# Designs tried in a protein design run: peptides against a protein of PDB entry 8HF1. Part 168

Target 1, 320 residues: chain A of PDB entry 8HF1
Amino acid sequence: NVMLYATKPTEVMVSFPHQEQVLTVTRLISAEIEKFYVSLDLMNIGVQPIRRSKSLQCLRDPSKKSFVKQLFNDFLYQMKEYGIYAASIAIISLIVEFDIKRRQAETLSVKLMHRTALTLCEKIRHLLVQKLQDMTYDDDDDNVNTEEVIMNFSTPKVQRFLMSLKVSFADKDPKDICCLVFVERRYTCKCIYGLLLNYIQSTPELRNVLTPQFMVGRNNISPDFESVLERKWQKSAIQQFRDGNANLMICSSVLEEGIDVQACNHVFILDPVKTFNMYVQSKGRARTTEAKFVLFTADKEREKTIQQIYQYRKAHNDIA

## One batch from the design tools (peptide; made by RFdiffusion4, then SolubleMPNN)

Design b2_p21_3_s1 (from b2_p21_3, 11 letters changed)
Fold by OpenDDE base, seed 2:
Structure b2_p21_3_s1 (fold): chain B 320 residues (1-320), chain A 21 residues (1-21)
Amino acid sequence: as target 1 above (320 residues)
Amino acid sequence: LEPIPEFLEEELEKLLAEFEA
């Protein structure tokens, strides 16, 4: 019995400087969202009649104000953690969500609330796009989707991540690549996917090398029409990744839900590893002989991250 | 316990230096 010792993946830690990009535009956007929250709290949306068919979760916030605040809070988090460029993509997801909710609104007051939220999102989008354009010196090329613009308006974490992709995959055969990227939040999958599409398209060395997809966990699937489209899209994305039509998959907590993905040669953890289960499940996908498991840490948190990973390694070896 | 290799950090620092130049 030759126990094929599954070659343990090479674990890599990439450090990044903790730099808070406090741009005037980010302060302005945060202040506009705070003003909106004050106005939102003053809005009389009325008690929506409890429709028996909506999941018990819709019963807890009859005003739907908490959901609106959650989306803007998630946007603010993405802007802080990933930068202005990622935020310019993330705001589009809010625009789509609020437009759908505006159309589905059963009352004039709820329709007005979602319209006001949508108007704010369009203002935020304009501010973000204008700031991205201010660095394009060429009057003729309104293309904010260049490698330079993406890098300049990304956080140090995202810069190091993109550089890690470029170094790891430049001019490689697409068939030799099976990459997973783990993120914490569902909405982060979408904005990082959009960022990667634009980055890959703007980076010649990655053009026709990387084909990204994203996958989102099932636990937050509201029974709404959006959930059916998202489920169809998820099935298609997983199938494309299995068939080799996509070679990079962005995931949020999906492996915890028992979605089986193939063995990968690269696993990137873009956000901090918060649980032992996340460590074991993500590392357990790096199964090839030359597999890399890449972690990102702020310089200030480097020692703490190292200690936490050693604890997880020890705990994993004690179970195995 | 093998230390987490930092070899990617050196390559990334070179690429950062090229981007900042």
Scores: peptide ipSAE 0.019, ipTM 0.492, DockQ to the pose 0.684; fails the geometry check
Fold by OpenDDE base, seed 1:
Structure b2_p21_3_s1 (fold): chain B 320 residues (1-320), chain A 21 residues (1-21)
Amino acid sequence: as target 1 above (320 residues)
Amino acid sequence: LEPIPEFLEEELEKLLAEFEA
């Protein structure tokens, strides 16, 4: 169901059924991660020297175990919120990060910890890809990157999002599109970007219409090396979006102060709006009455979402 | 196993290059 609200911009609420996808594969993966946490807690990695990097107090967990658990918890969240197709892409980001951390390891014990995490990620990737393949009835085309596979292995939220993109942008002129997609978490930008690349490529009506890009906010966790590459990537991605070489930008809700994104004609909020600031900042990117601000809500949370948005509107009107 | 998406491979290569420099 779609509700339209006469606001500046036009607000649209898309409802989706709450399906707890109880897949055997997701339960197996969760159980493997829990077993890994038990093993991780038993690992003696020694006291890591607190490198007094002078800059930002990123609490380098001297054990580095908290960071490992955070990445797997973020993966579990993405698998739950976006589905196993998005999870198959999200796990690759963990593989990349753990391989880098393994290479950067100052001690053999830390190197082994990251290697063990990497091995688990490789197993999880295999389980996810196998599950995507098992439901392709056509034995001949091992391509799990079809519109059908993406849709079938995405959560109802992601399905409604993809349908909303198709309905909104099918066969349109790319120059007339300026779209933002807001997500809560940094790592969600990457997996949704990868999902969109595959979906757009498999959808003829969108293939030459949408050119996605993603913007990852500054990682406060690893300021030194990640900061230069991320800054270069952010500048490049923003520039491509400004120049019209990209017309859909995926960004995290942590729009850093100073990232000026242009006004857009479509703004999608893929995750729940948790703060007034997020509401104002995201809605403020859709500046015209013709612009669409699209929210997604589970049917069970619909009334709560409506009440929350009403409170945010009232608060915004009282300040404006 | 499906190939790693190109954008993630590029990210890995760039991160490795910055670490090796």
Scores: peptide ipSAE 0.029, ipTM 0.611, DockQ to the pose 0.015
Fold by OpenDDE base, seed 4:
Structure b2_p21_3_s1 (fold): chain B 320 residues (1-320), chain A 21 residues (1-21)
Amino acid sequence: as target 1 above (320 residues)
Amino acid sequence: LEPIPEFLEEELEKLLAEFEA
């Protein structure tokens, strides 16, 4: 119960400029997804039999169309919030999900729906990768995974986050690092994890210093709905972090679910703190006065964010 | 096409193996 610890970490707020520049590629991708939604709405996939099959996957997706739209909406959010580099990784997660759903399809119409979604994801991936390549100075180096490319194709928020990691952890002993990164969405854990792997590998000062891992929160859908794989992954990721084999953990809402993660010396909140519980739970992982609790805010929202954090501090002190 | 990150390939393979079994 994290509420029982009066933690006084050093709170840091990092401001970032609002990115007003919409790339042509992001407009094209958004337009292609919108066209696909029109096509998807016209698809007759039939009445899905409520198979009472204990495969809890059917309860996650009462409408196979709604799941497809949810994945693309989550992708569009990630592209907007984290940039086209993170989007190039996020689209692969959609490819994986749609290929699985295509193979699991009990009907030809559902199989075709997932195939059409998959084809769109492949097109989106190509558009993103091509745009990443267009800014590589060396026409011969197909390696878009450089520090420069990652930084240039990330949002100002992600740029400030990566800079904060570099400044905080450059040339440090891996044993002295215990870092949490909180994100709002499940799929953000995966794309930020992939981004961090590439960034750490491209940044000499972070090579062999940071070992990232990610933890997807339990879907608030009954623990019975977690795939055996997801549960194994969560247990493995937590264990690696406990054993010190990973020193940076990316997580979504996991602390609200009562997963016992160790006390950390760094806590980054990459997405806006929307609830008092999220504030208390995340801050409660930074247990020492030397621990840093880092928030990111757009310059336009800075005053509102400061006021909100002040209210949360006051409320926390009144309960503690 | 850029290679799929290895961790996503492994996830895909594990998920596929669970459905082929």
Scores: peptide ipSAE 0.035, ipTM 0.573, DockQ to the pose 0.015
Fold by OpenDDE base, seed 5:
Structure b2_p21_3_s1 (fold): chain B 320 residues (1-320), chain A 21 residues (1-21)
Amino acid sequence: as target 1 above (320 residues)
Amino acid sequence: LEPIPEFLEEELEKLLAEFEA
């Protein structure tokens, strides 16, 4: 009885320097968002009547101010964790969300709140794009989507991630690639997807090699408000990945919800592994022969990360 | 200003279509 021991994935840890990008533009953007929060707190939006049919979310923030603050806090997190280039894509997702919420607004006060948020997002987008253009020496090449611009305006974590993709997949057969990229936040899936599309298009060695897709987890806070579209999109994205029409999938915690994806040969964990369940579920997808499980850690947190992964590995081996 | 990435435009159009339905 040859117990087919599932080949344990090779675990790789990539270290990156912890650089706080103290850019003037990021400080300006943060200050504008803080000013907006002060203005937002002064806005009288009124108590929206609790419609009996609206889910538990409407009960938690009747003013919808906390949701607006959450979106901007998620943006600030993305700008800090992934850099200005990723932030220029992330702000567009906020523009989309606030335009939808502005149209869906039942009151003039709520409509005005979302309009003010939208105007701030447009200003932030302009500041970000202008900063990306400042590095293009050629006034005629307004293309801020070059490999150089992407790399220069990405955090050390994202730079090491992109380098790891290039080294791992340059000039490979796309059929031999089944890659998962795990991120913590739902909105990070979209901005990293947009970043990867532009990076792959700007990197000749990857253009015909990597076809990215993303998956957004269910919003556990209001599953009833998940658009039929988000569910259809998620189903389509999974099917494209199963059919081999996509070979790189960006996921949030979606795989914990029992979404069955095929066995992968590469799994990247872009954000810190915070739970044992995330470690086991993500590592359990790296189950092909010669599979790689790649973690990213700041140099300052390297020892703490090693100890935590060792504890998770030990606990996993004790259950198996 | 750089155009909105096509995938976000498509997402916006689809979300708007769901709201008009």
Scores: peptide ipSAE 0.020, ipTM 0.450, DockQ to the pose 0.015

Design b2_p21_3_s2 (from b2_p21_3, 11 letters changed)
Fold by OpenDDE base, seed 4:
Structure b2_p21_3_s2 (fold): chain B 320 residues (1-320), chain A 21 residues (1-21)
Amino acid sequence: as target 1 above (320 residues)
Amino acid sequence: LPEIPEFEKEKLEELLKEFEK
């Protein structure tokens, strides 16, 4: 029971320009993924034996193709929504997942499928890294992780988010900070975590101020080793955040699942608030009047966002 | 090459150790 405490945080809305980053590299990457989907559909993987383990494993596509497409679709979303820099981090998670799945492959056809996906991910990684390097004036400075590079290759939404962190937390005592960052997708937690690690390390005002951690949604679908690792990671991440060893937590819908996280003085909603539950659960973590609840909206969607938040406020006040 | 984040390295290493058994 999330007690609906009447939380009165200061609600802030940060607007950002809707810029479609018309980068040739993003179009090339999208086209390569589309070509790969055509090739993937032609691959004969055979019917994988449904392991009759009574566990929820029955929800796996017997071809395993749907999972491959899901990962690339999530990558394309991250590249679009967060930018090329975030995409360069996101592609690494795909590389790791496809290498694991390649090693776990029970058939040569499945092994080949994951190998082909992995080869595409490496190509995408090279294209992204090359584009990040093209903006570094010094050919010898392999440091694509500067504040400038991160900002220049991030979407306006991410730029405004990073600026909001810098303004909010520059030179503050780490002990006075308890920050939540809500994202929609589980893979975005990892991507934004990697981006924040690099940004914080490259930003002197934040380097010893913010210690990020992330929580990914529980994958209720699979009792696999991956789900055990994810559960161990979640438990560790939550404990670090409770102990004050981490002061910024990136989370998806995990907090809706009744994970007990302490009250926070900052809550950032990086992705659109799509549901009343998300609004209530996220806002319910900002319990004081001094706490900030920060929303990000595209300028074109500002009015719609304001109206939606007003409706959610009204509905919340009618229940509280 | 951008370094594989440590959290992904650890996951990969733990998974590799289970397959080498």
Scores: peptide ipSAE 0.111, ipTM 0.673, DockQ to the pose 0.014
Fold by OpenDDE base, seed 3:
Structure b2_p21_3_s2 (fold): chain B 320 residues (1-320), chain A 21 residues (1-21)
Amino acid sequence: as target 1 above (320 residues)
Amino acid sequence: LPEIPEFEKEKLEELLKEFEK
């Protein structure tokens, strides 16, 4: 009986300072969103016509307003958690979503609601881009995507993550790299992907080394065209990662959905580990002999995080 | 202006092509 010694990955914990980026632009954006919520609550959207499509999900008026508020709340979270640079990418996903919902609107009142949300997103985008440009002396659009601008407008967590990537992968053979990055939220997956594309392109030591892809969890299987498109994207992204055309995969809760990705050399957990299942599943993807499992924690939460990881490690060793 | 990431452009274009049908 050859006991297959399951090689346990090396666990690494990276600490970062809890700095609230107190930028005037962040306060202005938050205040504009709060004013918009007051206006949104006063909007009479009226009883929505029952879509005659076989799924009797009458999207009641409260659900449409709630969805708009959810997207802006997710944006505010991303701006706080990842910084202004990531927020400049995240706002584009809101612009796309609200433009689609504006076009799909069956009533003038709903169309106007999504148009007002879209106009706010365009204003937010302008404020974010202007703030990124204020640090660049040259008016050229390419100057906002430099390593320096990305680092300066990212939170300490994102800065430590980018530094950890640079130290781990600088000038390595792309074929020897299989990396997973786990994030909690679906929209975070997209904005971190966009940030990584720009960071890798601006960093000579990584430009020909890392090829990122992203995969988001399956939203509730509405037979809507959006869900078909997302399924096609997921299949393509997984295939590129299996074929070695991509060597870094950003994932949001994908392992819980039974998506089989290959064994990886590096697993980064960018957001806090909230569940034992997430810990076991993500750690279980780091299967190579030199595999690293990297966690990020705020200095203020370090003790709590250490205790939680110790409990998860103990529970995992008691089951194994 | 930071260009709309190509993945969001591609998604928007694919969605627009489906609405034009």
Scores: peptide ipSAE 0.106, ipTM 0.741, DockQ to the pose 0.015; fails the geometry check
Fold by OpenDDE base, seed 1:
Structure b2_p21_3_s2 (fold): chain B 320 residues (1-320), chain A 21 residues (1-21)
Amino acid sequence: as target 1 above (320 residues)
Amino acid sequence: LPEIPEFEKEKLEELLKEFEK
């Protein structure tokens, strides 16, 4: 029995400095969200009628308040983990979601709740965009979507990720690139996708080299229209990636759910590897010795991360 | 409307078409 030692990808660990400095704008935004939570808790929102056509998530939150808080908490996480630039994109997804929920509102109280949430999102967006503009030295170029602005307003993790993309893919043939980017949370896929579109467009060495797509996991079995749209988008994105019309795919734990994506020559793990399954499945997409499996770690967590990856590598070798 | 990313525009447009029906 020739155990075909599956040629292990080259594992690379990129460290980034821990950012302890909290910007004033992030504190202001957090304080505005906390004030909104107090106001939201005081809102008398009647129990929503259980309609059979609503998602299972809509059944769990009859007041719709928990969902609103979840979206803002997810936004706060994105702002902390990826930076102000990524947050300026992430807030747009909240604006769209709250506008939809405002239109779908069956009661005036729910409509007002989503309108208030939307107004807060617009205020947050203004604060973020204003802060991005403050660093554009050229008053004449309203373009906050430059490589420099993206880099300056991204966390050290995202900066190292973008630098790693530039070094890895500058002036390469697009056909030779098959890249996966794994993130922990579903909402991060959209945020990082929007950031990458702007970064690639502003970076001449990548503009005609990388074509990104994103994939979000199938959490909603619900036949709701939003879930149908997400499924259509996923199918289209996967097909574009298979056809070579896209060569970089941002995905969450979706590949853990058995979505068969082709073998890739680059796999980036942007967020910490929390499970053995995530390690095995993400690494299993890099099938050649020439393939790179890139991990990102904070300097403070480097030793812990190395030990964890060593344990996962050992456990994987004991099963293989 | 702020420049909504194309992926969110498509979602919004498709949702708006559903509400117009």
Scores: peptide ipSAE 0.136, ipTM 0.756, DockQ to the pose 0.014
Fold by OpenDDE base, seed 5:
Structure b2_p21_3_s2 (fold): chain B 320 residues (1-320), chain A 21 residues (1-21)
Amino acid sequence: as target 1 above (320 residues)
Amino acid sequence: LPEIPEFEKEKLEELLKEFEK
């Protein structure tokens, strides 16, 4: 039995400058969310009837306030980590979530809570879109999705990621591309997917080359409507990626649980590698002879990241 | 406006159909 030594992928580390985007709009949005938290804490929502829906999350907070705060905290994280352009897409997911929860609300108090959250999301969306438009010379709505606007309103991490995609895949045959992009958070999959759709559409060298999909981990076996749609989407996305109808898959770290995706020639880790298991599982998807495993690190954290990756590489070689 | 991802459009459309019943 010739143990085919799995060809080790070429590891690449891309550094980016730590720029705190000191935008007045980001500070304003953060302040509006903090004001909303104060108002949310004062809302009397009463005791919700425990619906027997097996989703453990609906059982934990009788007021559902913690879920509302979690969504806004995840949005604030995405705005900080990926920039205002990604945030303008991320806020749409919150709008959809709060509109669903508003319609599903059994009580007037819960309906009002989700309506107030929705109104804040609409205000945030307006502030973000205005800031994107301020850099476009033409008042035409179509001009906010240009390569230039996407790049200017993205964090240095996202800029380096997009540049790495352009350099890696410009004018290539779509059939020769099998790319995974790993992100930490579930909602990051959606906003980076939307960002990539717009970036690819605005970049002629990529428009007919990259077809992105995204996959969120199966956390909910619940028969609720949302979980049914997510399962349908996940099944479709995996099938498109297997059939070659999609050649770039955005994944959250939850793919550790054995989603059978094909061997890839490119693996991008957009967020910090926090665990040895994540390192092994993500790197283990880069199985082709010329496979690339690309990591992103802030310049300030570069030395720490190099040491951590060296430790993971050593530990992996001691087990293999 | 940034395009709404198709997943969110599908979610919204299927929701509207569920509440029209």
Scores: peptide ipSAE 0.135, ipTM 0.754, DockQ to the pose 0.015

